# Designs tried in a protein design run: peptides against a protein of PDB entry 5A53. Part 183

Target 1, 230 residues: chain A of PDB entry 5A53
Amino acid sequence: LVENVKQALFIPGQSCNKNLHDIMVDLSALKKPDMKRFNRKNDIHPFEDMSPLEFFSEKNDCSLMVLMTSSKKRKNNMTFIRTFGYKIYDMIELMVADNFKLLSDFKKLTFTVGLKPMFTFQGAAFDTHPVYKQIKSLFLDFFRGESTDLQDVAGLQHVISMTIQGDFQDGEPLPNVLFRVYKLKSYKSDQGGKRLPRIELVEIGPRLDFKIGRIHTPSPDMVTEAHKKP

## One batch from the design tools (peptide; made by RFdiffusion4, then SolubleMPNN)

Design b2_p23_5_s1 (from b2_p23_5, 13 letters changed)
Fold by OpenDDE base, seed 1:
Structure b2_p23_5_s1 (fold): chain B 230 residues (1-230), chain A 23 residues (1-23)
Amino acid sequence: as target 1 above (230 residues)
Amino acid sequence: MDTGKIDYDLFEKDLAFSQAALS
């Protein structure tokens, strides 16, 4: 089964800084080899004009894009964009909190590039609330794509954990999403003559707390078209 | 609109760094 892996394009915005660049590099490492990055800053404002993003999607054949911008109002902002037929499907702003950790902040652990992560989601809202449902869909789509192979379990190397930071009520600000990456370490434990595989999760980074910003939801027509499997 | 140059060299360096950092 040829997995149609979606390609991601990382775009430094005009206001991209060193921190965002480092975050971009570390996060995109999980998407290798299905990732492209621009070196040049591009003055793109997706919530004002989406046309440049559609242009980039088509020209680079990428259905996933991440725009890196920073301002006083939207510090360390990663705008995640998905396209369908090179038209904008949805967008979401995820601002990285200042307490982020890079890969260099963790013990260097070897991992094989190209293995798909397992996902864990903590928080009922990932299944019920529209915004968190979109986030869940986005990250699953971003790192795994549409085709899940059972072979992914046999090659399980790392886990991405996404947690909603606390409970919230209607009308309250949406809690942050805590993004964590773990490597799976398998140990042979000799317990009572039976070697039971012991699995340990070791955080490898990056560590990102996402504050939710602006959202663009897909039109009903695009939803219908996107779900039409060829 | 400048499509921006994809820096494949940076990609290879980052891959090497990731491999080295993870090796």
Scores: peptide ipSAE 0.031, ipTM 0.537, DockQ to the pose 0.033; fails the geometry check
Fold by OpenDDE base, seed 3:
Structure b2_p23_5_s1 (fold): chain B 230 residues (1-230), chain A 23 residues (1-23)
Amino acid sequence: as target 1 above (230 residues)
Amino acid sequence: MDTGKIDYDLFEKDLAFSQAALS
């Protein structure tokens, strides 16, 4: 079965800057080759009018979109959009904190393009809180696609770790989500004459702390339709 | 507003850059 891998479209907004561009390039590296990018800035305000995004989704056959914008109120904002049938399913603003690190900030390691990452989620809210459930679903869709096939550990190269930064109570601002990418490094350790295979995780970047912004949740009807397609 | 045209040349450049950054 040829997995219908979801394609991603990266759209620079009118206020897109160099930092967002660099973050986009690095983040999209994990989505290769299933990504596209616009060359021009587009004045899109998805929480005011979603129609341009639906148009782009259909025209470019991309069910995943990322809009890059930056303002004083929403600095380094990556709006993640999912479509179903080229209609907006959900949206979430994830603002990258200033402490981000690019791939160039890490040691280069041997890389195989096209391998699906394993995900780890730290924080109970990823399974219970609606917003974090949406984030979890989004990133799984974005980088792993719809495939539920058991990943062969032997072919695993990357781990994406997402952590909720601290505890929170109802009514409090939602903690940031810490996004980290690791490579599995397998080496034979000569410890005590027994060559035991050792696996270590090495951070490779990018390193992103996401502040949660505005959210658009799917309609109940769209949820039902999206779950009907296996 | 962009008519939805994708700059494939730029895309290829970004792809190459990303590969080089990870290699």
Scores: peptide ipSAE 0.007, ipTM 0.448, DockQ to the pose 0.033
Fold by OpenDDE base, seed 2:
Structure b2_p23_5_s1 (fold): chain B 230 residues (1-230), chain A 23 residues (1-23)
Amino acid sequence: as target 1 above (230 residues)
Amino acid sequence: MDTGKIDYDLFEKDLAFSQAALS
């Protein structure tokens, strides 16, 4: 079953600023060609009223959405939304820390549009903690692209690394998630007259440290429906 | 409900937005 590639819609909120816009541009570049962006600010408050997002999901045929907002309480906030049947499935606020780096901060490398990234997750909580499990699921959904059974090793261009910043105990604030993007550089090394294939990872950006904010989890019924294979 | 404009001319519009944000 060739699952249709999930389309993403990037939405500047009313409080979207230049930094968020730039982050949006860079992050959405990794989602090309399966990405749409609004050029106008929209006054959306998803944790107060989800109906506008459901409307946009349906009208733009996007099951993934990212809302860009910023306030004193939630600075540089990227709200990631997933829909199922154009209804809100889950939401999570990921606030970008001020130490972010854009693509322009790294060496410009050519890339092929549409290649699926490989993911790496560092931190046991990605497998056990509900919030980090949601984050893992979200990003895998966001960037999986076309489910081609053939992981064409030849088609592997970049790696997305997600790391939980440190250990934590119950009741403690959730550590940030460190988002990093690397390009695989393959070259033949001449070591002692033998050409050995060498692969290096080169960071290409963006570099984002995500602080976890508010979360909306799906109802048990929606979980059941979403896991039903068509 | 204003569906917003989907912008496919990303370069020009991104530049315009960035300029507007700096003003």
Scores: peptide ipSAE 0.007, ipTM 0.452, DockQ to the pose 0.022
Fold by OpenDDE base, seed 5:
Structure b2_p23_5_s1 (fold): chain B 230 residues (1-230), chain A 23 residues (1-23)
Amino acid sequence: as target 1 above (230 residues)
Amino acid sequence: MDTGKIDYDLFEKDLAFSQAALS
C-alpha cells in the first residue's frame, strides 16, 4: 500500500525574521519535492485561533504545516502542525536555539532530492514520555516520504538524528531535542585486496537544537479516527 | 544585528479569506 506522501506547507508568520527564513529554507529543502513555501508573511496565532491553519491545510492540500514566528518569549519558534481531514490534529512549538547552523555552514554535498531519510532517536523518553513520543511521531510523519515496501538500502542517502539533550526527572523542564542531518558516504577501502565497504556519516545540516514550547494534543476521538486509516 | 528586512509581501488576503470562511 503506497501511502500518499504527506505534503508540507511552510508559512512565515508576521514576526518571521531573516534567521527563521533561512532555517525554513534549509529545513524545507529536506522535504522536497513534497513541500510548499509561502513567500509572504501571514498573521497567524495557532494557539489563539486555529481556523486559518485549517483553511490553509484544505486550500493547499497539506496535512503538515510549519509556522515561523519569533518573539521575546518564543524566539525562533517553529510551530509544527498536523491536520486530519483538514482539521487540527496536533501542534507543537519547537524553538530553535541561537547556536543553529545552516546548510551553508557545512561542506556542500550533492544529494538526490526525494530520497527518504533514515531516522535515529537517542533517548528512552522518545518511547515513554508523551511529549517526546509526539515529537518522534511528528518527525517520522513529516519526513517519512513514500512508504515503499522495499526500502532499497541502495537508496539510503540521509540520516536524521534526534537526541534528547540529557536526562530529566518528573517536574523538571524538558530537555532540548538535538536535530542533526548526515549524509552517508560510502568508501571502498582497499584493505589487503579485499574491498570492504566503509560507510561514514558526514554532517550536512541544518543543525538545530529545539526547545519545546506549547503543545496541542488531539482528542481521543481524533486519535482513534486517525489510526483507523490502514 | 543586521535585521535584514526580508521583504515578505504580506498576504493579508489569505487571512481575511480564512476568517470570512469561518464566520
Scores: peptide ipSAE 0.018, ipTM 0.498, DockQ to the pose 0.015; fails the geometry check

Design b2_p23_5_s2 (from b2_p23_5, 14 letters changed)
Fold by OpenDDE base, seed 4:
Structure b2_p23_5_s2 (fold): chain B 230 residues (1-230), chain A 23 residues (1-23)
Amino acid sequence: as target 1 above (230 residues)
Amino acid sequence: MDTGRIDEEEFEKALAFSEAALS
């Protein structure tokens, strides 16, 4: 069964800046080879008019899109969009905090492109709260595509960690989601003449703290259609 | 053989090229 790997399109908005561009480059590296990037700014306002995104989805055959915009109110904003049948399924704004780190801020380690990352989610709300459920679903969909049950552990080299920053109660602002990327590094430890394999996690970047912004949820009809396996 | 596997150097070159194309 050829996994229908979802293609991603990264779109600089009109207000895209250098920081967002750098973040876009580094984040999209994890999606290679199933990624396209526009090299020109596009004046798109997805919460006002979604039609340009639907057009781009169809024209580029991409069911995943990320729009890069920045304003005083929504600084370093990454709008993640999913489409179904080239129609908008859902959207979420994730604003990158100023404390971000790029790949260049970490020690370069050799890696193989095209391997699916393993995910870890820290925080009960990823399984209970609708917004965090959407985030979990989005990132799993974005980087893994359709989950085959048998994760080839032999091909595992990257771990993406997503952590909800602290506890929260109803009515409180939603805590940030801490996005971290690690590489699995194997060492041969010589302990007592027995070489035991030692595995360590090394952070490789990017490091992103996401503040949650606006959300568009799919209609019940679209949810039903999207869950109908062909 | 997943033809999408490139080494780190090729990846960095592809990344640099993509960055240059976006600048």
Scores: peptide ipSAE 0.023, ipTM 0.438, DockQ to the pose 0.027
Fold by OpenDDE base, seed 5:
Structure b2_p23_5_s2 (fold): chain B 230 residues (1-230), chain A 23 residues (1-23)
Amino acid sequence: as target 1 above (230 residues)
Amino acid sequence: MDTGRIDEEEFEKALAFSEAALS
């Protein structure tokens, strides 16, 4: 069963600024064609009232949303929201550090829109720690294109790398998640009449270091319901 | 400090996967 590709809605919040808008544009480009963007600011405070997000989820038929806000306490904040049945499933604040790089900061490379990226996760906590497990699940869910066995063979183009920045102990602040995007460049080397494929990874951006903020986790009942879908 | 670059092991995995997909 080909799971329907989840659609994403990118929403500028009231406090969205130019930098955050640029980040939104670049990150959302990776979700094309399965994305929508609002061009106007919306006054949404998801941790105070989730109803507007549920409304947007339903009206736009998007189970993925990203709210772009910025404040002194939560600078360059990307709130990632997932819905199930147009109800909030989970939310996580990921604040982009000031050292971000946009696509324009890298060599422009031609790419095919709609190809499924490969993911790499560096850090054991992605499999063991509940917050990082949620992040892993979120990004896999967010950028997971159509699971066609045939398209996986037809050409890996992008690699998304997510790395936990350093080790941490219980009770310590959670390290940032380093988000990197690479393009696979294939070279045909003619060595001795055998064409050996040579593949190199080239960073294409954006480059984002995510600081983890507030989290909303689903109720056990919602988890059970969401996992019942085959 | 992890620069957030893919390490050699993950690169090799990605390479192996890509080679398998291209073969």
Scores: peptide ipSAE 0.020, ipTM 0.435, DockQ to the pose 0.049
Fold by OpenDDE base, seed 2:
Structure b2_p23_5_s2 (fold): chain B 230 residues (1-230), chain A 23 residues (1-23)
Amino acid sequence: as target 1 above (230 residues)
Amino acid sequence: MDTGRIDEEEFEKALAFSEAALS
């Protein structure tokens, strides 16, 4: 079953700023060609009224959306939204910390559009804690692209690394998620007359530390429907 | 690769246009 590639829509909110716009541009570059961007601000408050997002999901045929907003309480906030049947499935606020780096902050490397990234997740909570499980699911869903059965190792260009920043106990604030992107570089090293393939990871950006904000979880009914394979 | 990044002036123009279109 060739799962259709999920399309992403990036939406500047009313409070979107230049930093968020730049982050949007760089993050969406990893989603090309399966990405659309609005060039206009939209006054959307998804935790108050989800109907505009459902409308945009349907009109643009996008099951993934990212809303960029910024306030004193939620600075540099990227709200990631998934829809199922053009209805809101889940939402999560991920606020970008001020220490972010853009693609321009790294050495420019040629990259092929449309190659699927490999993911790495560091932190046990990605498999056990409901919030981090949602984050893991979201990013896998966001960047998984076309399910080519043949992960041609030759087609592996980059790795997305997601790390939970430290341990935490119940009742403590959830640690940030460190988002990093690396390009795989293959070198033929002549070591002792044997050409050993050497693979190096080179950070290419963007570099984002996500603070977790508000979350909307799907209803049990929507979970059941979304997991029904046709 | 044109990332589609706009400068601050272009961004502010785009924002102003968006605000005018929503009003």
Scores: peptide ipSAE 0.079, ipTM 0.689, DockQ to the pose 0.016
Fold by OpenDDE base, seed 1:
Structure b2_p23_5_s2 (fold): chain B 230 residues (1-230), chain A 23 residues (1-23)
Amino acid sequence: as target 1 above (230 residues)
Amino acid sequence: MDTGRIDEEEFEKALAFSEAALS
């Protein structure tokens, strides 16, 4: 069964800058080979008109899109878009904080392209709060897809950790989501004459702290339709 | 300390999973 891996399209917006471009390159590297990047800036405002994104979804056969924009109000903004039947399903703005680290900021490690990462989610709100549930769903969908088989487990190389930065109460601003990427390193440890595999996590980047912005939630009808597809 | 680090419990889960996959 060929896994129906969702394709991602990374789109520089009109206000895309070098930092966002670098972030885009590094984040999209984790999605290889199932990724396309536009080299040209596109003047897209998804919360004003979603039609251009639906057009790109269809023309590029991509159900995942990331729009890179930056303004004073929404600095380093990555708008994550999912489509269903080339129609907008949901959108979320995730603004990268200035403390980001690129792959070049970490020790260069070789890795196999195309291996699916394991995910870890820290924070109860990922299972209870609608916004964080959407984020969890989005990132799982973005990097793993729907199917996980034994081959994915056997090929485990990367761990993506997503952490809600602190507790929050109702009515408070939503804490940032801390995005971290680790490579698994296996060592042969001689413990008592038995070689036990020792595994260590090494951060490889990028390191991104996401501030949550605007959200578009799917219509109930679209949710129902999306769940009907096997 | 980087607050974005994986917590110990989730690390142990990931480790256990990886060990099971490598066994």
Scores: peptide ipSAE 0.030, ipTM 0.530, DockQ to the pose 0.049

Design b2_p23_5_s3 (from b2_p23_5, 12 letters changed)
Fold by OpenDDE base, seed 3:
Structure b2_p23_5_s3 (fold): chain B 230 residues (1-230), chain A 23 residues (1-23)
Amino acid sequence: as target 1 above (230 residues)
Amino acid sequence: MNSGRIDEELFEQDLAFSAAALS
């Protein structure tokens, strides 16, 4: 069974504000056409009761959800939720720092909707630390798109860069994750008769620095089931 | 139907490609 592209549902929480709404719009634009957005605020508290999210997952046929909330303790909070069989698989709170930039803050570039982004991860902890491993898994899964037999470099349009902000030791607070989006600009340079393709990265936004919040991890049984190949 | 299945092998392939493109 070829698994369908995972659909993302963006949900404004009761405390969603204009900034979060704008961030939601811009981030969800990168997930088009595999994205739905709710226009109405929903009073959801996923770490207290997960049942409403499971309901939305099933009703909207979305295995990815992002809940937008904000409070003094958790400002500009994007809760990323994944479901398996319409049951909660994992959750992670990623709070957007105040220094965020929207798409409107960058030069508008035309791009093809639906192209799969390439990811770059900077920081060894993405491969070793359980929280950053979850973040890596989440974003790769979130933007995986259609399984293409031929990842033709010719189809590469966007690069998403995720960087752990600095080194950290055991017991220290987890550094932020810097989220950056670039468009690949290719031009042919003729040097001495050899046309070497030159690629430039142009930041297109949004620019988000994520502070890590609360996390929910799946049971070992759910992990096993979710990773079974069909 | 969005089952929510996770394929980690696809993730590793994407990473290998990303590293090669930036080198």
Scores: peptide ipSAE 0.311, ipTM 0.673, DockQ to the pose 0.697
Fold by OpenDDE base, seed 2:
Structure b2_p23_5_s3 (fold): chain B 230 residues (1-230), chain A 23 residues (1-23)
Amino acid sequence: as target 1 above (230 residues)
Amino acid sequence: MNSGRIDEELFEQDLAFSAAALS
């Protein structure tokens, strides 16, 4: 059974501000055409009551959600939510550091909407630490796009890079995750009569440094069910 | 319908592609 492309619903919370709105617009642009945005603020507190998010997931037929909130304790907070069967599967708070850059801060390049990105992950913890494993799983799932057996290299347009900022030991605060987006620019180099393809990466934005906040993880039973092949 | 199923095979394919691009 070919499952439909996962749709993302972007939700401004009650405390959503202009910066978060701009970040929401830019990040959601990368998810087009598989994206919906609410225009009105919604008073949702997912770590207190998850029911409103489950309701929105079902009513909008979206298995991905991003809630935009900001407070003194959790500034520029993007809560990423996944549902399975319209029930909460997992959640993670990723707070955007103040040094963020928007798409407008970069040279505007034309790109085709709907192409699947390539991912690069830097940091061993993405494969070993449960929190970073969840982050890796989340973003791969979020930007998976259409299920294609072969990612056509000819169709590769952009790369999303995720880097763990530094080493850490047990008991220490988890380092930030650096989110970067690059476009592949192909050049035909005419060197010595041999045209060698040259590919350069150009940062296109947004540029986001994520501080990790609260996390909700699924039960083992829910994990089993969510991974079952139809 | 967005079931929210997690396809591990797609995950592995993405990883394989990413690894190949970095090599």
Scores: peptide ipSAE 0.299, ipTM 0.675, DockQ to the pose 0.668; fails the geometry check
Fold by OpenDDE base, seed 5:
Structure b2_p23_5_s3 (fold): chain B 230 residues (1-230), chain A 23 residues (1-23)
Amino acid sequence: as target 1 above (230 residues)
Amino acid sequence: MNSGRIDEELFEQDLAFSAAALS
């Protein structure tokens, strides 16, 4: 299956501050070259009126959007939006905890733009719980890049790890999702004249702990249409 | 054009590959 690469539009909201801006820059860097950023703040309230987002989706030809807002109730809020046919498919608020780390907080490493990351998911709920299933789908979709039938091992650079922070039961608040980014380093070790491959993961950032906020889910009909193979 | 279609088959392949690479 070959699909056009999904483009992401990062939108500073009216309440976007310096910290959120920095987070936006760092996270969006992982989506290059398939990323656009607005330089000016936009007054958008997606859970009140979705029309402006649908407009931006169509005008910028982006099926992925991230709105950056911050308030006392929803601090460091990244609203992830997906569209299908330039209509809202789903939305989820992911609020970044204050313990975040930027790329500048880690050792600077060589980087190749546009390489597809590998994903790891830790937590059974990613496969069973509707909210975490949506998060899993979202991030896989967000960073999948070009559709390929075969993965080129030579093109592997990044691993994105997503972990549900702890166990939870019905009725309890949903645990945070820990977002971590690693660079894959390959080493050759000589043992007895034979070179053996060694792989090491080095965290490169950003480091984000996501608190789950409000969610908008698609209608069953939209789900069916969005998953149809062309 | 960004249609916004979701390719679940691609997702499963990526997960399988990632698991194999890190195990």
Scores: peptide ipSAE 0.324, ipTM 0.712, DockQ to the pose 0.706
Fold by OpenDDE base, seed 4:
Structure b2_p23_5_s3 (fold): chain B 230 residues (1-230), chain A 23 residues (1-23)
Amino acid sequence: as target 1 above (230 residues)
Amino acid sequence: MNSGRIDEELFEQDLAFSAAALS
């Protein structure tokens, strides 16, 4: 069986509000054309019962899911779910802080659908701390797109930047992850008779600060199976 | 079909490319 590009399913929870809906629309736009959105609210509580998500994964043939919920305890909560064989692989709650910005808050720029983003990660913990390693893995996997043997710089359109907000020690609350999206603008600079490409980054949105919530991790056996090369 | 397989090698390649593109 040849696996196609991972598809993402965005699911409004029962407590999804207008702000979360707008965030969902903007974030999911980055995943086009490999994205589906439900237009109806679904009463799902993944940390109580994961079976509905497994059902949706299989029914919609999506190995990526994002559940949009909001409560007093977990405001603007985006639960990111991955499945393997339509069974839950991992989950993580990422709550969007109130200072978020939507695409409408930035200058509208032309965007080619389907181009793979480049990622940058700022913070040593992305390579050493289990939670941040999971976040790094999740977002790289989420936006991986099609596998190409040759990475053409000419096809590079935008950059997703993820930054850990500050240092922390063991036992302290985990700092937020700052999610930023930039478009690359290339300028030809004629300096010293040599035309050197000058690259500038322009923020295009959305702008999201993620507070880390609950996490579900796979069993070692599931990790082994999920990483097997076909 | 979305099996949900994870290829960590692709992640490393993406990061290497990203670093090179920004330098």
Scores: peptide ipSAE 0.272, ipTM 0.665, DockQ to the pose 0.750

